# Designs tried in a protein design run: peptides against a protein of PDB entry 8PQO. Part 17

Target 1, 252 residues: chain A of PDB entry 8PQO
Amino acid sequence: VLLKEYRVILPVSVDEYQVGQLYSVAEASKNETGGGEGVEVLVNEPYEKDGEKGQYTHKIYHLQSKVPTFVRMLAPEGALNIHEKAWNAYPYCRTVITNEYMKEDFLIKIETWHKPDLGTQENVHKLEPEAWKHVEAVYIDIADRSQVLSKDYKAEEDPAKFKSIKTGRGPLGPNWKQELVNQKDCPYMCAYKLVTVKFKWWGLQNKVENFIHKQERRLFTNFHRQLFCWLDKWVDLTMDDIRRMEEETKRQ

## One batch from the design tools (peptide; aimed at target 1 T95)

Design b1_p13_4_s2 (made by RFdiffusion4, then SolubleMPNN; from b1_p13_4, 6 letters changed)
Fold by OpenDDE base, seed 3:
Structure b1_p13_4_s2 (fold): chain B 252 residues (1-252), chain A 13 residues (1-13)
Amino acid sequence: as target 1 above (252 residues)
Amino acid sequence: SPLKELEYQRAGT
């Protein structure tokens, strides 16, 4: 098991981020052709548990049509089905990813708290002290070009070049986070993403767990660069606007 | 693709 807490600092408020996050997910999905093929939504309902209220979703990603025939023929039953269970109780979110074949031997869990700070809080997810000692805190700087792979880089998604017309935020220079403290008119927040990765196969555990974390970091970095650079597209949207967009995206 | 959609969901959680 490998745990890391990714801290993504953004020059937006927690309230703004809720809109931006949903917009960016919908927009990114829209930009991909055939995104809905092989995705089965089993559950999509409100939930309430221990004072946590939100939306629960259970999706299955069927990968049978996305692998070569020989892989499909050799794959055990359930090996090509990925389950995603998500609890969205913003500002708290949790996603659990499992595989039918691997059962307890595979887990990706992402738990996120969104806080109006600069990523300075310790153990926001309230882990036991012994567990927290093993968590690596990883800061993601969306303005740092060196954290982006060349193949992922797009100039139109570069926070160091983007200037928001609607808010006046950006471009983000090398010291943008430190400068936020002195900019009373610019809100900020941090997404604390605790990622738990378990791959319990002897000889491959460390390699696969580290690989998955690298992919998660890459994903979070690129996503939040997009989110910020799309600020002018979503900052004036309401939650109703977002819901409409999501419905339109699902129909494509 | 399903994998890309899964990635977007993971990023947006």
Scores: peptide ipSAE 0.545, ipTM 0.945, DockQ to the pose 0.762
OpenDDE base, seeds 1, 2, 4, 5: peptide ipSAE 0.053, 0.049, 0.054, 0.058; ipTM 0.774, 0.769, 0.778, 0.783; seeds 2, 4, 5 fail the geometry check

Design b1_p13_4_s3 (made by RFdiffusion4, then SolubleMPNN; from b1_p13_4, 7 letters changed)
Fold by OpenDDE base, seed 2:
Structure b1_p13_4_s3 (fold): chain B 252 residues (1-252), chain A 13 residues (1-13)
Amino acid sequence: as target 1 above (252 residues)
Amino acid sequence: DPLHELNLQLAGT
């Protein structure tokens, strides 16, 4: 098991982020070919549990069409079905990813708290002390180009170059986080993303677990760079606007 | 988390 808590600091409010995240996910999804293919939505309903209210989704990602024929032919039954269970109760989110074949030997869990701070809270997910000591805190700086793969870099998605016309935020210099403390009019937040990866397969555990974390970090980095650089596109939108946009997309 | 749905979509590409 490999646990890391990714802390993504953004010069947006928690309330703004709710809109920005949904917008940016939708926008990024549009840029991907084959999005939604092989996705089966089993459950999509509101839930209430232990004072937490949100939306619960259970989706199955059927990867059979996404892999070469020989892989499909050799894959054990259920190996190409990924289950995603998600509890979206913003500002808290939890996602659990499992595989039918691997069962308890495979788990990806992502738990996210969005807090109006600069990533200074320790153990925001309230792990047991023994578990928490094994968690690596990883700070993602969206302005740090060195954290971005060259193949992923786009100038139009570079927070160090972008300046929001609507808000005046940006560009984010090397010390933007420190400077943000002095900018009382600029909101800020941190997404605390605790990622738990378990892959129990002899000889592959560390390789796969580290690989998954690498991909998660890459995703978080690129996505939040986009989110910030798209600020002018979503900052004036409301949640109602987002809901309308989602409904329109479903009709397409 | 909506972002993770995106991740799985990207993984399939």
Scores: peptide ipSAE 0.290, ipTM 0.868, DockQ to the pose 0.149
OpenDDE base, seeds 1, 3, 4, 5: peptide ipSAE 0.260, 0.261, 0.277, 0.236; ipTM 0.856, 0.856, 0.863, 0.844; seed 3 fails the geometry check

Design b1_p13_4_s4 (made by RFdiffusion4, then SolubleMPNN; from b1_p13_4, 6 letters changed)
Fold by OpenDDE base, seed 4:
Structure b1_p13_4_s4 (fold): chain B 252 residues (1-252), chain A 13 residues (1-13)
Amino acid sequence: as target 1 above (252 residues)
Amino acid sequence: DPLHELKLQLAAT
């Protein structure tokens, strides 16, 4: 098991982020060709548990058509079915990813708290001390170009170059986080993403777990760079606007 | 997490 807590600091408020995240997810999805083929939504309902209220989703991603024929033919039953269970109760989110074939030997869990701070809280997910000591805290700096793969880099998605016309935020210089402390009118938040990766196959555990974390970090980095650079596109939107957009997208 | 939903959706494309 490999645990890392990714902390993404952004010059937006927790409330703004809720809009920005949903907008940016939708936008990023539109930028990709292909759609929901192979995605089965089993459950999509509100839930309430232990004072947590949100939306629960259970989706199955059928990858049979997404892999080469020879892989499909050799894959054990259930190996190409990925289950995603998500509890979305913003500002808290939890996602659990499992595989039918690997069962208990495979787990990806992403638990996110969005807090109005600069990533200074320790153990925000309230792990047991023994577990928490094994968690690596990883700070993602969206302005740091060195954290971005060259193949992923786009100038229009570079926070170090972007200036928001609507808010005046940006560009983000090397010391932007420290400067936020002195900017009373600029909100900030941190997304604390605790990622748990378990891959219990002898000889492959470390390789696969590290690989998955690498992909998660890459995703978080690129996405939040986009989110910030798209600020002017979503900052004036309301949650009602977002919901309307989602409904319109579902109808297409 | 909507971001991970995106990731898996993209992987399924």
Scores: peptide ipSAE 0.316, ipTM 0.877, DockQ to the pose 0.146
OpenDDE base, seeds 1, 2, 3, 5: peptide ipSAE 0.286, 0.294, 0.292, 0.257; ipTM 0.857, 0.862, 0.861, 0.842

Design b1_p13_5 (made by RFdiffusion4)
Pose (drawn by RFdiffusion4):
Structure b1_p13_5 (pose): chain A 252 residues (1-252), chain P 13 residues (1-13)
Amino acid sequence: as target 1 above (252 residues)
Amino acid sequence: SLSAERLKIILSV
């Protein structure tokens, strides 16, 4: 099983990231016809354990209505049921994604620490030493064009070409992280996203784990580029504003 | 929550 820690250094605060991430997930999913239908909340409750106080959820995403009929007929029982178990104690969160048919043999786990630093902490997740020694640290720079697939590139989602009206932050150059250390005002943070991918069937552990990690890097990059370029849309929101928008979207 | 794109990626596996 392969583990990688993706460090996403951002010119926002940890407090700001919480609101921005929630807004961005909802906004990026605003054009998807077929969103919300088929989402099943099995469990939604508070939890507390040794310093980590938060909210636990167990949700199922039924994909039967979103795939062609032949896919629904051919799919082994439960293969189209995606389980997500989430522990949200921001600035820490853990999510575990499984498939009902694959049981625990296909697993994607993301454990994230959101810290007010420039991604300089080592083993922020406090792994056992030997296990930590086998974790590759991968840095995601949202200003670096070379880290974006050309088919994914969108000028309107390019931090190198965006300046915030409300904050004046951006555009981001190759030295933006350096100018953060030399700066006393603009906030910054790093999301330490430790990703574990497990695929135990058919001897395809390496191929699938690598494919999933490459896709996770691409997604983390594109998502956080979008998040920064949308700073004017969400930076003035509070958590109460987010919860209100959630209830609003709940009516339908 | 999971995005549609990520669900499609998982589905492809």

Design b1_p13_5_s1 (made by RFdiffusion4, then SolubleMPNN; from b1_p13_5, 7 letters changed)
Fold by OpenDDE base, seed 1:
Structure b1_p13_5_s1 (fold): chain B 252 residues (1-252), chain A 13 residues (1-13)
Amino acid sequence: as target 1 above (252 residues)
Amino acid sequence: MLSSEELEFLLSI
């Protein structure tokens, strides 16, 4: 098991982020030409549990079309079906990813708290001390180009170049996080993403767990760079606007 | 509403 807490600081409020996240998710989904293919939604319903109120989703990702033919032919039954269970009780979210074939030998869990701070809270997910000491805290700086793979880099998605016309936020210089403290009119938040990866196959555990974390980090980095650079596209949208966009996307 | 994690997963595959 490998645990890392990714802390993504953004010059947006927790309330703004809710809109921006949903918008950016929708846009990213549209940009993926194969987006939605092989996705089965089993459950999509409101839930209430332990003081959390939100939306519960259970999806199956059928990866048969996403892998080479030889992999598909050799894969045992259920090996290419990934179950995603998500509890979205913003500002808290939890996602649990499992595989039918691997059962308890495979788990990806992503637990996110969105807090109006600069990533300074320790153990925001309230882990036991023994568990918390094994968590690596990883800060993602959306302005740091060195954290972005060259193949993923786009100038229009560079927070160090972007300036929001609507809000005046950006560009984000090297010390932007420290400067936020002095900018009373600029909201900020941190997404604390505790990622738990378990892959219990002998000889491959560390390799696969580290690989998954690398992919998650890459995803979080790129996504939040996009979210910020798309600020002018979503900052004036309401949650009702987002819901309409989602409904329109479902009809296509 | 897609969770950010759902999209993140979709985008990672």
Scores: peptide ipSAE 0.078, ipTM 0.786, DockQ to the pose 0.171
OpenDDE base, seeds 2, 3, 4, 5: peptide ipSAE 0.066, 0.047, 0.051, 0.055; ipTM 0.779, 0.764, 0.769, 0.769; seeds 3, 4, 5 fail the geometry check

Design b1_p13_5_s2 (made by RFdiffusion4, then SolubleMPNN; from b1_p13_5, 6 letters changed)
Fold by OpenDDE base, seed 1:
Structure b1_p13_5_s2 (fold): chain B 252 residues (1-252), chain A 13 residues (1-13)
Amino acid sequence: as target 1 above (252 residues)
Amino acid sequence: MLSSEELKFLLSI
């Protein structure tokens, strides 16, 4: 098991982020030509548990079309079906990813708290001390180009170049996080993403767990760079606007 | 509403 807490600081409020996240997710989904293929939604319902109120989703991702033919031919039954269970009670979210074939030998869990701070809270997910000492805290700086793969880099998605016309936020210089403290009119937040990866196959555990973390980090980095650079596209949208966009996307 | 992680996962595959 490998645990890392990714802390993504953004010059947006927790309330703004809710809109921006949904917009950016929808936009990113539209840009993926194969997006939605092989996704089965089993459950999509409101839930209430332990003081959390939100939306519960259970989806199956059928990966048969996403892998090479030889992999599909050799894969045992259920091996290419990924189950995703998500509890979205913003500002808290939990996602659990499992596989039918691997059962308890495979787990990806992503637990996110969105807090109006600069990533300074320790153990925001309230882990036991023994568990918390094994968590690596990883800060993602959306302005740091060195954290972005060259193949993923786009100038229009560079927070170090972007300036929001609507809000005046950006560009984000090397010390932008420290400067936020002095900018009373600029909201900020941190997404604390505790990622738990378990892959219990002998000889491959560390390799696969580290690989998954690498992919998650890459995803979080690119996504939040986009979210910020798309600020002018979503900052004036309401949650009702987002819901309409989601409904329109479902009809296509 | 899709969870942010759901779509992130979809986008990562």
Scores: peptide ipSAE 0.076, ipTM 0.788, DockQ to the pose 0.164
OpenDDE base, seeds 2, 3, 4, 5: peptide ipSAE 0.070, 0.066, 0.071, 0.070; ipTM 0.782, 0.785, 0.789, 0.784; seed 5 fails the geometry check

Design b1_p13_5_s3 (made by RFdiffusion4, then SolubleMPNN; from b1_p13_5, 7 letters changed)
Fold by OpenDDE base, seed 5:
Structure b1_p13_5_s3 (fold): chain B 252 residues (1-252), chain A 13 residues (1-13)
Amino acid sequence: as target 1 above (252 residues)
Amino acid sequence: GLSSELLEFLLSI
């Protein structure tokens, strides 16, 4: 098991981020080849549990059409079906990813708190002290180009070049986080993403767990760079606007 | 089980 807490600081409010996240997920999904092909939604319903209130989703990702024929032929039954269970109780979210073949030997869990701070809270997910001492805190800086792979870099998605016309935020210089403390009119938040990866195959555990963390870090970095650089597209939208857009997209 | 190379491929898509 490998745990890391990714802390993503953004020059947006917690309330703004709720809209921006949903917008950016929708846009990112449109940019993926094949869109929702191979995605089955089993459950999408409101839930209430332990004082947490939100939306529960259960999706299956069928990867059979996304892999080469020889991989399909060699894959055990259920190995190409990925289950995603998500509890969205914003500002708290939890996602659990499992595989039918691997069962208890594979788990990706992503738990996120969105807080109106600069990533300074310790153990925001309230882990036991013995578990917390094994968590690496990883700061993602959306303005740091060195954290972006050359193949992923786009100038139109560079926070160090972008300036929001609607809000006046950006561009983000090397010391933007320190300067933000002195800018009373600019909201800020941190997304605290605790990622738990478990892969119990002997000889492959460390390799696969580190690989998954590398992919998650890459995903979080690129996603939040996009979210910020798309600020002018979503900052004036309401949650009702987002819901309407999602309903319209489901009908296409 | 899947080979290491096949697993890395599946996780990269």
Scores: peptide ipSAE 0.027, ipTM 0.686, DockQ to the pose 0.099
OpenDDE base, seeds 1, 2, 3, 4: peptide ipSAE 0.050, 0.057, 0.044, 0.026; ipTM 0.757, 0.760, 0.750, 0.686; seeds 1, 2, 3 fail the geometry check

Design b1_p13_5_s4 (made by RFdiffusion4, then SolubleMPNN; from b1_p13_5, 7 letters changed)
Fold by OpenDDE base, seed 1:
Structure b1_p13_5_s4 (fold): chain B 252 residues (1-252), chain A 13 residues (1-13)
Amino acid sequence: as target 1 above (252 residues)
Amino acid sequence: MLSSEELNFLLSI
């Protein structure tokens, strides 16, 4: 098991982020040709549990069309079906990813708290001390180009170059996080993403767990760079606007 | 509403 807490600081409010996240998700989905193929939504319903109230989703990702034919032919039954269970109770979210074949031997869990701070809270997910001492805190700086792979880099998605016309936020210089405290009119937040990866297969555990973390970090970095650089596209939208956009996207 | 994690997963595969 490998645990890391990714802390993504953004010059947006927690309330703004809710809109921006949904917009950026929808936009990224539109840009992915065939991204909806093989996704089955089993459950999409409101839930209330232990004082947490939100939306529960259960999806299956059928990967049969996403892997080479030889892999598909050799894969055991259920090995190419990924289950995603998500509890979205913003500002808290939990996602659990499992596989039918591997059962207890495979788990990806992503637990996110969105807080109006600069990533300074320790153990925001309230882990037991023994568990928390094994968590690596990883800060993602969306302005740091060195954290972005060359193949993923786009100038129009570079926070170090972008300036929001609507809000005046950006560009983000090397010390932008330290400067935020002096900018009374600029909101800020941190997304604390605790990622738990379990891959219990002899000889491959560490390799696969580290690989998955590397992919998650890459994803979080690119996504939040986009979210910030798309600020002018979503900052004036309401949650109702987002819902309409999602409904329109489902009809296409 | 897709969670950010749901989309992130979709974008990662």
Scores: peptide ipSAE 0.114, ipTM 0.820, DockQ to the pose 0.173
OpenDDE base, seeds 2, 3, 4, 5: peptide ipSAE 0.099, 0.090, 0.107, 0.110; ipTM 0.813, 0.810, 0.818, 0.817; seeds 3, 5 fail the geometry check

Design b1_p13_6 (made by RFdiffusion4)
Pose (drawn by RFdiffusion4):
Structure b1_p13_6 (pose): chain A 252 residues (1-252), chain P 13 residues (1-13)
Amino acid sequence: as target 1 above (252 residues)
Amino acid sequence: SALKELELKRAAA
């Protein structure tokens, strides 16, 4: 099983990231016809354990209505049921994704620490030493064009071409992280996203784990580029504003 | 596309 820690250094604060990531998930999913239908909340409750106080949820995403009929007929029972178990104690969160048919043999776990630093902490997740020694640290720079697939590139989602009206932040050059250390004002943070991918069937552990990690890097990059370029849309929102927009979207 | 919302949540994690 392969583990990688993706460090996403951002010119926002940790407080700002919480609002921005909630807004961005909702906004990026605004054009998807077929969003919300098929989402099933099995469990939604508070939890507390040894310093980590938060909210636990168990949700199922039924894909039967979103795939061609032949896919629904051919799919083994439960293969189209995607389980997400989430522990949200921001600035820490854990999510575990499984498939009902694959049980625990296909698993994607993301454990994230959101810290007010420049991604300089080592083993921020406090792994056992030997296990930590086998974790590759992968840095995601949202200003680096070379880290974006050409088919993914969108000028309107390029931090190198965006300046915030409300904050004046951006555009981001190759030295933006250096200018953060030499700066006393603009906030910054790093999301330490430790990703574990497990695929135990058919001897395809390596191929699937690698494919998933490449896709997770691509998604983390594109998502956080979008997040920064949308700074004017969400930076003035509070958490109460976010919860209100959630309840609003709940009516339908 | 069917998993977009879930993928975005992973990215935001």

Design b1_p13_6_s1 (made by RFdiffusion4, then SolubleMPNN; from b1_p13_6, 6 letters changed)
Fold by OpenDDE base, seed 3:
Structure b1_p13_6_s1 (fold): chain B 252 residues (1-252), chain A 13 residues (1-13)
Amino acid sequence: as target 1 above (252 residues)
Amino acid sequence: SALHELQLQLAGT
């Protein structure tokens, strides 16, 4: 098991982020070619548990068409079906990813708290002390180009170059986070993303767990760079606008 | 899904 807490600081409010996140997810999904192939939505309903209220979704990603024929032919039953269960109770979110074949031997869990701070809270997910001491805190700086792979880099998605016309935010210089403290008109927040990765197959545990974390970090970095650079596209949208956009994306 | 985590990961690979 490998645990890391990714802290993503953004020059937006927690309330703004709710709109921006949903917009950016929908927009990113539209921009991705073939990303929706083999996705089955089993459940999409409101939930209430232990005072937590939100939307629950259960999706299955069928990977049969995304692997070579020989892999598909040799794969055990259920091995190419990935389940994603998500509880969206913003500002708290939880996603659990499992595989039918590997069962308890495979788990990706992503738990996110969105807080109006600069990533200074310790153990925001309230882990036991013994567990918390094994969590690596990883700060993602959306303005740091060195954290972006060359193949992922786009100038139009570079926070160090972007200037929001509607809000006046950006571009983000090397010390933008420190400067936020003195900018009273610029809100800020941190997404605390606790990622738990478990892959119990012998000989591959560390390699796969580290690989998955690398991919998650890459995803979080690119996504939030997009979210910020798309600020002018979503900052004036209402939740009703977002809901309509999500419905359109689901139909693709 | 808050971020469509797996979908975005697969698309980004």
Scores: peptide ipSAE 0.052, ipTM 0.763, DockQ to the pose 0.163
OpenDDE base, seeds 1, 2, 4, 5: peptide ipSAE 0.044, 0.047, 0.047, 0.042; ipTM 0.757, 0.762, 0.763, 0.757

Design b1_p13_6_s2 (made by RFdiffusion4, then SolubleMPNN; from b1_p13_6, 7 letters changed)
Fold by OpenDDE base, seed 5:
Structure b1_p13_6_s2 (fold): chain B 252 residues (1-252), chain A 13 residues (1-13)
Amino acid sequence: as target 1 above (252 residues)
Amino acid sequence: SALNELKYELAGT
């Protein structure tokens, strides 16, 4: 098991981020070929548990058409079906990813708190001290070009070049986080993403767990760079606007 | 969802 807490600081409010996240997810989904192909929604309902109230979703991702033919031919039954269970109680969210074939030997859990701070809170997910001491804190700086793979880099998605016309935020220089403390008119938040990865195959555990973390880090970096650089597209949208956009996307 | 994002990374590998 490998645990890391990714802390993503953004020059947006917690309330703004709720809109921006949903917009950016919808926009990213449109850019993928066959966005809805191979996705089965089993459950989509409100839930209330232990004082947490939100939306619960259970989806199956059928990856048979997304892998090379030789992988499909050699893959055991159920190995290419990924289950995603998500509890969205913004500003808290939990996602659990499992595989039918691996069962208890495979788990990706992503737990996120969105807080109106600069990533300074320790153990925001309230882990036991013995568990917390094994968590690596990883700061993602959306303005740092060195954290982006060359193949992922786009100038139009570079926070160091982007200037929001609607809000006046950006571009983000090397010391933007330090300067933000002195800018009373600019909101800020941190997304604390605790990622738990378990892959119990002898000889491959560390390799696969580290690989998954590398992919998650890459994903979080690129996603939040996009979210910020798309600020002018979503900052004036309401939650009702987002809901309409999601319904339109489901029809495509 | 986080998994839609993960698909982007897995497809690019």
Scores: peptide ipSAE 0.044, ipTM 0.763, DockQ to the pose 0.140
OpenDDE base, seeds 1, 2, 3, 4: peptide ipSAE 0.044, 0.042, 0.040, 0.043; ipTM 0.770, 0.768, 0.763, 0.767; seeds 1, 2, 3, 4 fail the geometry check

Design b1_p13_6_s3 (made by RFdiffusion4, then SolubleMPNN; from b1_p13_6, 6 letters changed)
Fold by OpenDDE base, seed 2:
Formats: sequence, structure tokens, C-alpha cells
Structure b1_p13_6_s3 (fold): chain B 252 residues (1-252), chain A 13 residues (1-13)
Amino acid sequence: as target 1 above (252 residues)
Amino acid sequence: SALHELKLQLAGT
């Protein structure tokens, strides 16, 4: 098991982020994916659990069409079906990813708290001390180009170059986080993303767990760079606007 | 999560 807490600091408010996240997911999915192909939504309903209220989703990702034929032919039954269970109670979200074949030997859990701070809280997910000491805190700096793979880099998605016309935020210089403390009119938040990866397979555990973390970090980095650089596109949208956009996307 | 959905979709492309 490999645990890391990714802390993504953004010059947006927690409330703004809710809109921006949904917009950016929709926009990125529209631009880079074929939509919901291979995704089966089993459940999409409100839930209430332990005082937490939100939206529960259960999706199956069928990867058969997304892998080479020889992989599909050799893959054990259920190995290419990924289950995603998500509890979205913003500003808290939990996602649990499992695989039919691996069962208890495979787990990706992503638990996110969105807080109006600069990533300074320790153990925001309230792990036991013994567990928390094994968690690596990883700060993602969306302005740090060195954290971006060259193949992923786009100038139009570079927070160090972007200037929001609507808000005046950006560009984000090397010390933007420190300077943000002195900018009383600029909101900020941190997404604390505790990622638990378990891949219990002899000889491959560490390799796969580290690989998954690398991919998650890459995703978080690129996504939040987009989210910020698309600020002018979503900052004036309401949640109702987002819901309409989601409905339109579902029809595609 | 929405992010993970994006990840899986992108991984398949």
C-alpha cells in the first residue's frame, strides 16, 4: 500500500472551485476523450450517510475497447472492468476504484477535502497516527513548469503566462503562493487529495503502485493548470449553468 | 471522481 496526500493550492475560493472543477472536467472530457464510451453508470443518486449528504455514483469502466486485441484476449475475466464508486459531498469527495478480477488485491482510493487555506493542515483526513506517518505529502505547484512533462505542456495552459481578464489573477510567478498571503482580495484554497493505492501482486506491487501515483499526480497537475487557465470561462458561471452544460454533454 | 473518470478516458485514448 502506498499513500500520498497531494496538496493542490489554487488562487480560487472553495466555492469557485466547485464550479471550475465541474466545468474543467466537462471541457477536458469534450476535448480529449470520445465521451462516455465504455462507461456504464449503474447508480447515480443522492445519499445520506453519517451526516454526510451528497451524490453517490457507481460506474463501470469497460476497458476492453481501450486495450490492444492481444491484451483483451489474454486478460482474465473481469480484469478489464474497473468499478468506480464515488461519494461527492463537496467540499468533501471520496472515490473508491476496484477491479473485478483483483478484488481485494487492488484498490485506488481518493479522498479529497477542499479547504480555504494554503495547504498547511496536517492530517486533514484524520488518519490514525500510525497510518499518517506513512503518508507522503506532495505539494503540486501549478505554476512550476518543471512538474509538467514536455509532452503535456501547452502555453495556453501555463499559469505562469496566463492573466485572467475577469479577475485580474495571474500570471503566477515563482513565489505566487507566498505573495498570495499579502493579496487580501485574492481567494485561495487547497485540495487535499489523499490517494491510497494498493496493488497486491507479487513482483509488481511497488512498480504498479508508484506508477499509479505518478499518473494521478500527472492528472492532478495538468487538470488544475487547465482549471486556472480557464478561469475566465467558468468564473461567472453558476451551478445551474454547470448543470445545463452537463446535460448538454450527456446528449453528445 | 470526475478527475478519475477523465483519467480513465484519457488512458484509453
Scores: peptide ipSAE 0.040, ipTM 0.758, DockQ to the pose 0.148
OpenDDE base, seeds 1, 3, 4, 5: peptide ipSAE 0.039, 0.036, 0.035, 0.036; ipTM 0.754, 0.744, 0.741, 0.747

Design b1_p13_6_s4 (made by RFdiffusion4, then SolubleMPNN; from b1_p13_6, 5 letters changed)
Fold by OpenDDE base, seed 1:
Structure b1_p13_6_s4 (fold): chain B 252 residues (1-252), chain A 13 residues (1-13)
Amino acid sequence: as target 1 above (252 residues)
Amino acid sequence: SALKELQYQRAGT
């Protein structure tokens, strides 16, 4: 098991982020060719449990068409079906990813708290002390180009170059996080993303767990760079506007 | 990547 807490600081409020996140997901989905193929939505309903209230989703990702033929032919039954269960109770969200074949030997859990701070809270997910001591805190700086792969880099998605016309936020210089403290009119937040990866396969556990973390970090970095650089597109939208956009995307 | 697609698909309401 490998645990890391990714802390993503953004010059937006917790309330703004709720809209921005949904917009950015929808926009990214439109830009991807073949996105959504092999995705089955089993459940999409409200839930209430232990004081947590939100939306529950259960999706299956069928990867049969996404792997080479020889892999498909050799894969055990259920090995290419990934289940994603998500509990969205913003500002808290939990996602659990499992595989039918691997069962308890494979788990990706992503738990996110969105807080109006600069990523200074320790153990925001309230882990037991013994578990917390094994968590690596990883800060993602969306303005740091060195954290972005060359193949992922786009100038129009570079926070160090972007200036929001509507809000006046950006560009983000090397010390932008420290400067936020002095900017009374600029809101800020941190997404605390605790990622738990479990892959029990002799000889491959560490390699696969580290690989998955690397992919998650890459995803979080690129996504939040986009979210910020798209600020002028979503900052004036309401949740109702977002819902309309999601419905339109489903029809395509 | 498959993981990238998963992350974008999850945020739907």
Scores: peptide ipSAE 0.056, ipTM 0.776, DockQ to the pose 0.346
OpenDDE base, seeds 2, 3, 4, 5: peptide ipSAE 0.050, 0.041, 0.047, 0.057; ipTM 0.771, 0.758, 0.772, 0.779; seeds 2, 5 fail the geometry check

